# Designs tried in a protein design run: peptides against a protein of PDB entry 6B4E. Part 21

Target 1, 295 residues: chain A of PDB entry 6B4E
Amino acid sequence: TNFDKISKMFWHYKDKIAQIKQDIVLPIKKADVNVRNLLSRHKRKINPKFGQLTNSNQQLFKIQNELTQLINDTKGDSLAYHWILNFIAKAVVHQAETEVRVKPESALPLGKLTLYLLVQFPELQELFMARLVKKCPFVIGFTCEIDTEKGRQNMGWKRNNENKWEDNTSYDERMGGILSLFAIITRLQLPQEFITTTSHPFPIALSWHILARICNTPLNLITNTHFVILGSWWDAAAVQFLQAYGNQASKLLILIGEELTSRMAEKKYVGAARLRILLEAWQNNNMESFPEMSP

## One batch from the design tools (peptide; aimed at target 1 L252 E259)

Design b2_p14_5_s1 (made by RFdiffusion4, then SolubleMPNN; from b2_p14_5, 8 letters changed)
Fold by OpenDDE base, seed 2:
Structure b2_p14_5_s1 (fold): chain B 295 residues (1-295), chain A 14 residues (1-14)
Amino acid sequence: as target 1 above (295 residues)
Amino acid sequence: SEMEKLLKELEEKL
């Protein structure tokens, strides 16, 4: 694992966030009043759509069509178009931090919707990835020390209005929610209408990178959160990962489930204990996946 | 380590 490359990637997306603010968010405040009014209306229509997802494919398709129409209405103005996509990127990640956090299986409909939008609107890809990396650097296998304020900020830790860090459980759950969404996206097949026309924007190989990079992370930087997000990934994508890479996937699952947990056994991390349980379930031919969505 | 060798091998295959 080339950690310099990972760091460069991390900072690339941090720079992208700054660019988005300067080139998209701030300029729109000075845009024509009609454009601002349009975007305000669209924001109000778009925001509830993510919470309207269910385990129904019919409902998914309905929401896909509604969002597609709303986004297309902005294409006449490049700034408006990019603004609405950035809003969507933020909203999707927020949904992962809230809904997927408490109901991991909700990542499946959210992931399907997101993947559809990423393919339908390619400009969303960079905006979405930048937001993901900012909120959850684990999506690219980035880890740094959290003994400093800057380190915690880089790893996506939040402070409240009293300048107090969020509790470990809250952080772990948020990271797990975001990672679950990303894992789902990586293991989903493209919608049938896109399979022959485009490549997958965030393919299963990105899951490989997450696992491998975490395994190669210096042990002194490994925390309970790493095991929590690995467990979240496992629930979301392990079955499909095995299907994609076969024996090589098995080796990597053993590395995270057995070797990494064993190396950190003295820490007695709750997340590690859960990951060990997942490994044991797999060894007993009882690996579970999220249920498929209804027609 | 054996783990590092395995991971390197896996990364090279991607």
Scores: peptide ipSAE 0.079, ipTM 0.753, DockQ to the pose 0.152
OpenDDE base, seeds 1, 3, 4, 5: peptide ipSAE 0.027, 0.029, 0.031, 0.028; ipTM 0.688, 0.711, 0.717, 0.697

Design b2_p14_5_s4 (made by RFdiffusion4, then SolubleMPNN; from b2_p14_5, 8 letters changed)
Fold by OpenDDE base, seed 5:
Order: structure tokens, then sequence, then C-alpha cells
Structure b2_p14_5_s4 (fold): chain B 295 residues (1-295), chain A 14 residues (1-14)
């Protein structure tokens, strides 16, 4: 693992966030009133759709079609198009922070929707990844110290209006929710209409990178959050990961579930205990995946 | 570390 490269990638996306603000968000505020009105209406229609997802594929397809039409309505203006995609990127991540956090299996329909949009609208990919890395650097296996304010900010910690840091549980759960979504995306197959013509934008190899990079992270930087997100990843993608890489996947799962947890045993992290339980369930042939969606 | 060595071996196979 080259941590210098990971850091460069992290800061690339931080810069991208700043660029998005300057080149997309701020210019729209000065755009023609008709464009602003269009985007305001579209924003209001788009935002609730992510919460309308269920375990139904029929409902998913309905929402996909509705969003596709709404996004296509903006293509006549490049700035408006990029603005609406950036809004969607933010909304998807927000849904992961709130809904997936409390109901991890909801990552499946959200992930399917997101993957569809990422393929249908390729310009969404960089916008989405930038938002993911900003909110949850674990998606690229980035870790830094959190003993400083800047370190906490870099790792996605939030402050409230009173400048107080969020509690550890809230942070852990948010990171778990975001990571669950990303894990699902990496293990999903492309929709049938794209599978022969398009490469997967965020393939299962990115899950490999997450696990490997965490395993190579200096132990003094490993926290309970690392184990929480590994557990979230496990629930979301472990079955499909094993299917993809076979024995090599097994070795890596043992490294995170047995070796990494053992090395950190003195810390008595709750997340590590849960990950150990997941390992044991797997060893007893009780590994589970999220239920498949209904027709 | 043991983990780093094992991961390096895995990477060579992929």
Amino acid sequence: as target 1 above (295 residues)
Amino acid sequence: SKIEQELEELRKKL
C-alpha cells in the first residue's frame, strides 16, 4: 500500500469539492431566473425520491425513470446539468448518513439506484466520489490522526452550530452508513442494459482496496470506527466478495476478522467484537447477505 | 508486519 498515493487522492477530491463550489454552485446563483426556477422545481421533485425507495424493483425502476427524465430536462444547459448532478450526489450521501445508518439493508435499493445513475450520467461519477471521500475517507482507505481539529475534519467529523464535535456513536454510525452504500455499489452488477457496453465505474476491486489499505494502516491510527465500517462492509458485500476472489478473498477476510481484531484486542473495541462475531458466523457457514429485492 | 507481508503476497497473485 502506497499511502502517499492515497493521500494525494484524498486531497485531489478535497480540491474537487472546492472546485465544484466555485465552478458549479456559486455560478448558478447568478444564472438566469428561468434556470434557477427550473432547478428549484427539480430539486424539490428529486429530493424526496431517495426516501421513497423500498425493497421493490418495480418501485426502483419507477424512480429511476422519473429521475432520468428530470435530469435530462437540464441537459440543455451544461451548468444546470452539472448542478443537478452535484445535488444528487449530495442527496445520495445524505440518505446513506441518515437512512442506511439505521437500516443497513436499505443500502441495496439506494445502491442500485445510484449505480444506474452513475452509468447513465457519467459526469456524476467524479461528483459522487468527491462527496464520498469528503464525508467518509474510509471509502478510499484513507486514515489520518484525529487528535487535531484539522485531522478530525479531514476524517469527516462534524461540528454542530455550537462548534461541538459529534459524539463517537453518531460518527461511527454515519461512517458505517456511507460505507455500506459504497460497498453495495462495488458488489452490484451493472444493469442488464449496460453490462455489455460499459465498464463498472466502482468495481469490486475497490472493496479489496478498502480492506487492504485498512490492514496496512499503522495500528496507532486504528480506531473503533475502522472496525465499525469493516463490519458494515461485511454485511453489505462479504458474500459477493468471496464469490469474486475465492481463496484470496478468504485470506483477506481472515486478516481483518482474526488478525487485525487480535492485534487490537487490548482496546476492547465494540466494533472489533462485532467483526469477530461475523467471522465466527462465516466459519460456521452462517454468512448472510442482504435479502434480494422483490419484483 | 505480518499483515503487510501477507497482503503483499496476495497482491502478487491478483
Scores: peptide ipSAE 0.041, ipTM 0.712, DockQ to the pose 0.152
OpenDDE base, seeds 1, 2, 3, 4: peptide ipSAE 0.036, 0.032, 0.040, 0.039; ipTM 0.702, 0.693, 0.711, 0.700; seeds 1, 2 fail the geometry check

Design b2_p14_6 (made by RFdiffusion4)
Pose (drawn by RFdiffusion4):
Structure b2_p14_6 (pose): chain A 295 residues (1-295), chain P 14 residues (1-14)
Amino acid sequence: as target 1 above (295 residues)
Amino acid sequence: SKEEELTEMKERLE
């Protein structure tokens, strides 16, 4: 892995976040009354819909249809359309760092919803990817030091209610939740309405990149967070990763489960212990996936 | 190739 290229990719998405603020978010303050009224009303209607998802496919379709109508209502104004898509991208990532953090299997319905929106509204793709990278750089394998305040900000750290950094557990759980959503998206087939006509925007090869880049990361930059997101990724995508790459995926899973954990054994990272358990469960023919969605 | 990359990563992590 050429980590200079990974850094260039990271800063490209960081620049995209700045461009979104300049060209989408700030100009909306100057939009006409009709646009402001529509966006104010629609953002209220959109916000709770992500938490109304359940394990039921019928409910997923209902929410997809409701959101499609609300988004289509904004298409008459390119700026309002891009603003509501940016709002949705932020809301989906927030849902991943809250609900998916507590209930990892809720990444499956949320991932199906997001993938549907990503192909129904393709302008969402760049907005969503930039948001993921800004909030969880592990999705592209970016890692930098967090000894400095700027490094902590680069890696997606947050502060609590007193300018102190959130504890390591809170950060690790958020990163797992966000990366779990992206891992689900990479291993999902497109919905039937698009599977016959469209290329998957974030395919399974992106999961290969995450694993390979963590395994190639300098060991002095590895933290408990890398093991936690790999465990979250495993729960969300390891079965399909093997289906896609076979013996090569097996070699990579062994590398992360046996070798990456062994090299960092003195750190006694909690996430490394869980990744070893996941490796042993697979070796005992008991690899799990999230239960498929109910009707 | 992917096989070469996996060999290198194994050697590195041994």

Design b2_p14_6_s2 (made by RFdiffusion4, then SolubleMPNN; from b2_p14_6, 6 letters changed)
Fold by OpenDDE base, seed 1:
Structure b2_p14_6_s2 (fold): chain B 295 residues (1-295), chain A 14 residues (1-14)
Amino acid sequence: as target 1 above (295 residues)
Amino acid sequence: SMEEELEELQKRLS
C-alpha cells in the first residue's frame, strides 16, 4: 500500500471541493435570474426523487428517466449543468448519511440510481468522488489521526451549531451509510444499455483497495469506525466480492474479519465484534446479501 | 499482484 498515493488522492479531492465552490457554486449566485430560477425549480423537483426510491426496479427506472430529463434540460448552459450535477452529488451523499444510515438495504436502489447517473453523465464522477472523499475518506482507504481538530475534520467529523463534535455513534452510522452506498456501486453491474459501450466508473477493484488499505493502516490509527464501515461494506458487497475474486477475496475477508480484529482485540470495539460475527456467519455458509429488488 | 499484496498483509498482521 502506497500511503503517499492515497494521501495525494485525498488532498486532490479536498482541493476539488474548494474548486467546485469557487468555479460552480459561487458563480451561479451571480448568474442570470432566468438561470437561477431554472435551477431552483429543478432543485425542487430533484430533491424528493431520492426519497421516492423503493425496492422496485420499475420505480427506479421511472426516477432515472425523470432525473435524466431534468439534467438534460440544463445542458444548454455549461455552468448550470455542472451546478445541477454537483447538487445531485451532494444529495446522493446526503441520502446515504440519512436514509442508508438507518436502512442499509436502501443503498441498493440508491446505488443503482447513482451508477446510472454516473454513466449517463460522466462529469458527475469527479463531483461525486470529491463529495464522497470529503464526507467519508474511508471510501479511498484514507485514515489519519483524530486527536486534533484538523484530523477530525479531515476524517469527516461534523460539529453542531454549538460547535460540539457529533457523538461517536452518529459518526459511525453516517460513515457506515456512505460506505454502504459506495460498496454497492462498486459491486453493481452496469445497466444493460451500457455494458458494451462503457467501462464501470467505480469497479469492484475499489472495494479491494478499501479493504487492503485498511488492513495496512497503522494499528494506532484503527478505530471502532473502521470496523463499523467494514461491517457495512460486508453487508453491502461481500457476496459479490467473493464472486468476483474467489480465493483471493476469501483471503482478504479473513484478513479483515479474523486477523485485524484479533490484533485489535484489546480495544474491545463493538464494530469489531460485529465483524467477527459476520465472519463466523460466512464460515458457517450463512453469508447474507441485501434482497434483490422487485420488478 | 493481489497474491503478493495478500502475503504482505498477512505478514504484517501476523
Scores: peptide ipSAE 0.684, ipTM 0.974, DockQ to the pose 0.896
OpenDDE base, seeds 2, 3, 4, 5: peptide ipSAE 0.683, 0.683, 0.682, 0.680; ipTM 0.974, 0.974, 0.974, 0.974

Design b2_p14_6_s3 (made by RFdiffusion4, then SolubleMPNN; from b2_p14_6, 7 letters changed)
Fold by OpenDDE base, seed 1:
Structure b2_p14_6_s3 (fold): chain B 295 residues (1-295), chain A 14 residues (1-14)
Amino acid sequence: as target 1 above (295 residues)
Amino acid sequence: SMDEELEELRKRLS
């Protein structure tokens, strides 16, 4: 694991967030009133769509089509187009923070929708990844110390209106929700209409990187959150991960489930305990995955 | 390779 590379990637996306604000978000505030009105209307139409997802593929396809039309309506203005995509990126991540957090299996329809949009609108990819990394650096296997304010900020910790850090449970759950979404995306197949024409923008190899990079993270930087998000990843993608990489996947799962947890046993992390339970379930041929969506 | 990477990880965590 090249941590310099990971760090460089992390800061690349941090810079991207700043660039998005400067080049997309702020300029639109000065755009023509008609453009602003258009975007406001579209925002209002788009925002509820993510909450309308269910375990139904039929509903998913409906929403995909609706969003596609709404996004296409903005293509006549490049700034408007990018603004809408950035809004969608933010909305998807927010949905992961709120809904997936409390209902992990909701990551599946959300992930399918997101993957579709990422392929249909390639410009969304960098916007989405930047937002993901900002909110949950674990998606690229980045970890830093959190004993400083800056460190906590870099790792996606939030403060409330009273400038108080969120509690550990809230942070863990948010990170788990976001990571679940990303994990789902990495293990999903492209929609049939794109399989022959497009490469997967965030393939299963990115899941490999997450796990491997966490395994290589200095032990003094490993926290309960690491194990929580590994558990979230496990629920979301472990079955498909094993299908993709076979024995190599198995070895890596053992490394995180057994070896890493053992090395951190003295910490008695609750997340680690859960991960061990998941490992044991797998060892007993009882690995579970999210249920497939209905028609 | 993936195998080499796995071995390195094992060494680290051993």
Scores: peptide ipSAE 0.574, ipTM 0.961, DockQ to the pose 0.921
OpenDDE base, seeds 2, 3, 4, 5: peptide ipSAE 0.569, 0.569, 0.565, 0.571; ipTM 0.961, 0.961, 0.960, 0.961

Design b2_p14_6_s4 (made by RFdiffusion4, then SolubleMPNN; from b2_p14_6, 6 letters changed)
Fold by OpenDDE base, seed 2:
Structure b2_p14_6_s4 (fold): chain B 295 residues (1-295), chain A 14 residues (1-14)
Amino acid sequence: as target 1 above (295 residues)
Amino acid sequence: SMEDELKELEERLK
């Protein structure tokens, strides 16, 4: 694992966030009033769509079409188009932080919707990844110390208006929610209409990188959160990961589930205990995945 | 390669 490369990637996306603010968010405030009004209306229409997802493919397709139309309405103005995509990127991640954290299986319809949009609107890919890395650097296997304020900020910790850090449980759940979404995206097949024309923007190989990079992370930097997000990943993608990489996948799952947890046993992390339960379930031929969506 | 990565990880964690 080349950690220098990972760090460079992390900071690339941090810079991208700053660039988005300077080149997209701030300029739109000075844009024509008609453009601002259009975007305000579209924002109001788009925002509730993510919460309207269910386990129904029919409902998914409906929302896909509605969002596609709303986004296409902005293509006449490049700034407006990029602004609405950035809004969508933020909204999707927010949905992962709120809904997926409490209902992990909701990652499946959200992931399908997101993957569709990422393929349909390629400019969303960089915007979305930047937001993901900012909120949850685990998606690229980045880890730093959290004993400093800057370290905590880099790892996506939030402070309230009283400058108090969020509690560990809240952080763990948010990270788990975001990682669940990303894991789902990596293991989903492209929609049928895109399979022959487009490559997967965030393929299953990115899941490999997450696991491998965490395994190579200095042990003194490993926290309960690492195990929580590994558990979230496991629920979301382990079955498909095994299907994709076979014996190689098995070896890596054993490394995270058995070896990494064993090396950290003295910490008695709750997340690690759960991961061991997942490993044991797999060893007993009882690995579960999220249920498939209904027609 | 994946195999090389696994070997590295195994040596580190075992």
Scores: peptide ipSAE 0.685, ipTM 0.973, DockQ to the pose 0.929
OpenDDE base, seeds 1, 3, 4, 5: peptide ipSAE 0.685, 0.684, 0.683, 0.683; ipTM 0.973, 0.973, 0.973, 0.973

Design b2_p14_7 (made by RFdiffusion4)
Pose (drawn by RFdiffusion4):
Structure b2_p14_7 (pose): chain A 295 residues (1-295), chain P 14 residues (1-14)
Amino acid sequence: as target 1 above (295 residues)
Amino acid sequence: SYEEKLDELAEVAP
């Protein structure tokens, strides 16, 4: 892995976040009353819909249809359309760092909804990817030091209600939840409406990149967070990763489960212990996936 | 041995 290229990719998405603020978010303050009214009303209607998802496919379709109608209502104004898509991208990532953090299997319905919106509204793709990278750089394998305040900001750290950094557990759980959503998206087949006509926008090769880049990361930059996101990724996508790459995926899973954990054993990272348990469960023919969605 | 395993995987990387 050429980590200079990974850094260039990271800063490309950081620049995209700045461009979104300049060209989508700030100009909406100057939009006419019809646009402001529509966006104010629609953002209220959109916000709770992500939490209304359940393990049921019928409920997923209902929410997809409701959101498709609301988004289509904004297409008469390119700025309002891009603003509501940016709002949705932020809301989905927030849902991942809250609900998916507490209930990891809720990443499956949320991932199906997000993938559907990503192909129904393709302008969402760049907005969503930039948001993921800003909030969880592990999705492209970016890692930097967090000894400095700027490094902590680069890696997606947040502050609590007194300018102190959130504890390590809160950060690790958030990163797991966000990366779990992205991991579900990379291993999902497109919905039937698009599977016959469209290339998957974030395919399973992106999961290979995450694993390979963590395994190639200098060991002095590895933290408990790398093991936590790999465990979250495993729960969401290891079965399909093996289906895609076979013996090569097996070699990579062994590398992360046996070698990466062994090389960092002195640190006694909690996430490394869980990743070893996941490796042993697979070796005992008991690899799990989230239960498939109910009707 | 660890670097050899990584080189082997780099050959077949997508």

Design b2_p14_7_s1 (made by RFdiffusion4, then SolubleMPNN; from b2_p14_7 with E3D D7A E11K)
Fold by OpenDDE base, seed 4:
Structure b2_p14_7_s1 (fold): chain B 295 residues (1-295), chain A 14 residues (1-14)
Amino acid sequence: as target 1 above (295 residues)
Amino acid sequence: SYDEKLAELAKVAP
């Protein structure tokens, strides 16, 4: 079944995270001191770059070039190269969890940067996807029960140092931030230099999968978070999704905005209420997208 | 697509 496939994919990436730790993160601790020093310096230079993004394409291109150079400096050592890419994957997702959650439109420059890096450095793709699935299983439409500790952990819930779960609002916002980033990536066109030579690594079809899989999720597993991330997706990608799939997209937007929200009306989810507002805005020909970046 | 068909089924699901 489709759900079995999704589950297998989920666990594949969970295993990938474990592999990354074993094969990349831990071994670098035993690497040559010069390599470790190089990576430490690069880490310090790379980390602030994501926060330096603005709505400016010029700034984006600057950062792209700087990161490209820094990553290329590590290519002489495969372990170092994979380590720096894994660091970038983690940093990008972290930026989504912290900045995008509070300023969703910041997903656009971050998404453009990320897409560029994913194409420029193909080895980043699996590292990034593994991190995404670990932190936000919604990106592949995976849902499980959260009535158990293991279920919550699988769905990306965090515990603090006192082993206390994060509050619902924090979880919802983090998931929304990560999903916004992924949604943006799926709806972006490849940079001009790659259009003729490379296929999109995370195409708009993956947005279709997210929506369809959520719609087909057993209703007893649907939570406020599902509606929150659907709203985040809507803001990030609904316009481009309609452009891509036309009438079929419309059907799916109605399905999530009207049908799914109606079926869950008794729960009075705040995320569902917001999604209804987005639907109504669309019905009134007021669907909005994030503003385009400046030159 | 398979997911498209499932989405249509979801639309008519009770």
Scores: peptide ipSAE 0.031, ipTM 0.697, DockQ to the pose 0.109
OpenDDE base, seeds 1, 2, 3, 5: peptide ipSAE 0.031, 0.032, 0.027, 0.028; ipTM 0.698, 0.707, 0.704, 0.714; seed 2 fails the geometry check

Design b2_p14_7_s2 (made by RFdiffusion4, then SolubleMPNN; from b2_p14_7 with D7E A10S E11K)
Fold by OpenDDE base, seed 5:
Structure b2_p14_7_s2 (fold): chain B 295 residues (1-295), chain A 14 residues (1-14)
Amino acid sequence: as target 1 above (295 residues)
Amino acid sequence: SYEEKLEELSKVAP
């Protein structure tokens, strides 16, 4: 693991967030009134769609079509198009922070929708990744110290209006929710209409990177959150990960589930205890995956 | 060792 490379990636996306604000968000405020009105209407129509997802593929396809039409309506204006994609990127991550954190299996329909949009609208990919890295740097295996304010900010910790940090449980749950979504995306197959013509934008290899980079992280930087997000990843993608990489996947799962947890045993992290339980379930041939969606 | 296992896995990482 090259940590310098990971750091460069992290800061690249931090810079991208600043660029998005400067080049997309702020300029649209000065755009033609008709464009602003269009985007306002579209925002109102798009926002509730993510909450309308269910375990139904039929419902998913309906929402995909509706969003596709709404996004296509903006393509006549490049700035408007990028603005609406950035809005979608933010909305998807927000859904992960709120709904997926409390109902992890909801990551499946959300992930399917997101993957479809990422392929259908390639410009969404950088916008989405930038938002993911900002909110949850674990998605690229980035870790830094959280002993400083800057360190906490870099790791996605939030402060309230009173400048108080969020509690550990809230942070852990948010990170778990976001990571669950990303894990699902990495293990999903492309929709049938794209599988022969397009490469997967965030393939299962990115799950490998997450696990390997965490394993290589200095132990003094490993926190309960690392184990929480590993557990979230496990629920979301472990079955498919094993299918993809076979024996090599098994080795890596043992490394995180047995070796890393053992090395950190003195900390008595609750997240580590859960990960150990997941490992043991797998060893007993009882590894579970999220249920498939209904027709 | 843990380090040896990690090194081995790093060689086959996609």
Scores: peptide ipSAE 0.133, ipTM 0.823, DockQ to the pose 0.878
OpenDDE base, seeds 1, 2, 3, 4: peptide ipSAE 0.043, 0.118, 0.117, 0.062; ipTM 0.762, 0.817, 0.819, 0.793

Design b2_p14_7_s3 (made by RFdiffusion4, then SolubleMPNN; from b2_p14_7, 4 letters changed)
Fold by OpenDDE base, seed 3:
Structure b2_p14_7_s3 (fold): chain B 295 residues (1-295), chain A 14 residues (1-14)
Amino acid sequence: as target 1 above (295 residues)
Amino acid sequence: DYEKKLEELAKVAP
């Protein structure tokens, strides 16, 4: 693991967020009134769509089609198009922070929708990844110290209006929700219409990177959150990960589930205890996956 | 043993 390379990637996406604000978000405020009105209407139509997802593929396809039409309506203006994609990127991550956080299995329909949009609209990929890294740097296996304000900010910690940090449970749950979504995306197959013509934008190899990079992280930087997000990843993608990499996947799962948890046993992290339970379930041939969606 | 396992996995990592 090259940590210098990971740090460069992290700061690349942090810079991208600043660029998005300067080049997309702020300029649209000065755009033509008709463009602003169009985007306002589209925003109102798009926002509820993510909450309308269910475990139904039929409902998923309906929402995919509706969003596709709404996004296509903006393609005549490059700035408007990029603005609406950035809005969608933010909305998807927000849905992970709220709904997936409390109902992890909801990551499946949300992930399917997101993957479809990422392939259908390639410009969404950089916008989405930048938002993910900002909110949850664990998605690229980045970790820094959190004993400073800047360190906490870099790791996605939030402050309220009174400058009070969010509680540990809230942070852990948010990170778990976001990571669940990303894990699902990495393990999903492309929609049937794209399988032969397009490469997967965020393939299962990115899950390998997350696990390997966390394993190589200095132990003094490992926190309860690392184990929480590993557990979230496990629920979301472990079955498909084993299918993809076989024995090598097994070795890595044992490394995080047994070896890493053992090395950190003195900390008595609740997340680590849960990860050991998941390991034991797997060892007993009871590894669970999210239920498949209905027709 | 932990470090050795990581080294072995690094050789076959995608």
Scores: peptide ipSAE 0.043, ipTM 0.772, DockQ to the pose 0.898
OpenDDE base, seeds 1, 2, 4, 5: peptide ipSAE 0.036, 0.042, 0.036, 0.040; ipTM 0.752, 0.770, 0.744, 0.760

Design b2_p14_8 (made by RFdiffusion4)
Pose (drawn by RFdiffusion4):
Structure b2_p14_8 (pose): chain A 295 residues (1-295), chain P 14 residues (1-14)
Amino acid sequence: as target 1 above (295 residues)
Amino acid sequence: SYEETLDELDEFFD
């Protein structure tokens, strides 16, 4: 892995976040009353819909239809359309760092909803990817030091209610949750309405990049967070990763489960212990996936 | 070895 290229990719998405603020978020303050009224009303109606998802496909379709109608209502104004898509991208990532953090299997319905919106509204793709990378750089394999305040900000750290950094556990759980959503998206087939006509926007090869880049990261930059997101990724996508790459995926899973954990053994990272358990469960023919969605 | 396995995987993927 050429980590200079990974850094260039990271800063490209950081620049995109700045461009979104300049060209989508700030100009909406100057939009006419019809646009402001529509966006104010629609953002209220959209916000709770992500938490209304369940393990049921019928409920997923209902929420997809409700959101499709609300988004289509904004298409008459390109700025309002891009603003509501940016709002949705932020809301989905927030849902991942809250609900998916507590209930990892909720990443499956949320991933199906997000993938559907990503192809129904393709302008969402760049907005969503930039948001993921800003909030969880592990999705593209970016890692930098966190000794400095700027490094902590680059890696997606947050502060609590007293300008102190959130504890390591809170950060690790958030990163798992976000990366779990992205891992589900990379291993999902497109919905039937699009599977016959459209290329998957974030395919399974992106999961290969995450694993390979963590395995190629200098060991002095590896933290418990890398093991936690790999465990979260495993739960969400390891079965389909093997279906896609076979013996090559097996070699990579062994590398992360046996070698990456062994080389960092002195650190006694909690996430490394769980990743070893996942490796052993697979070796005992007991690899799990999230239960498929109910009717 | 670890680095040899990673080189084989990189060659395969590219």

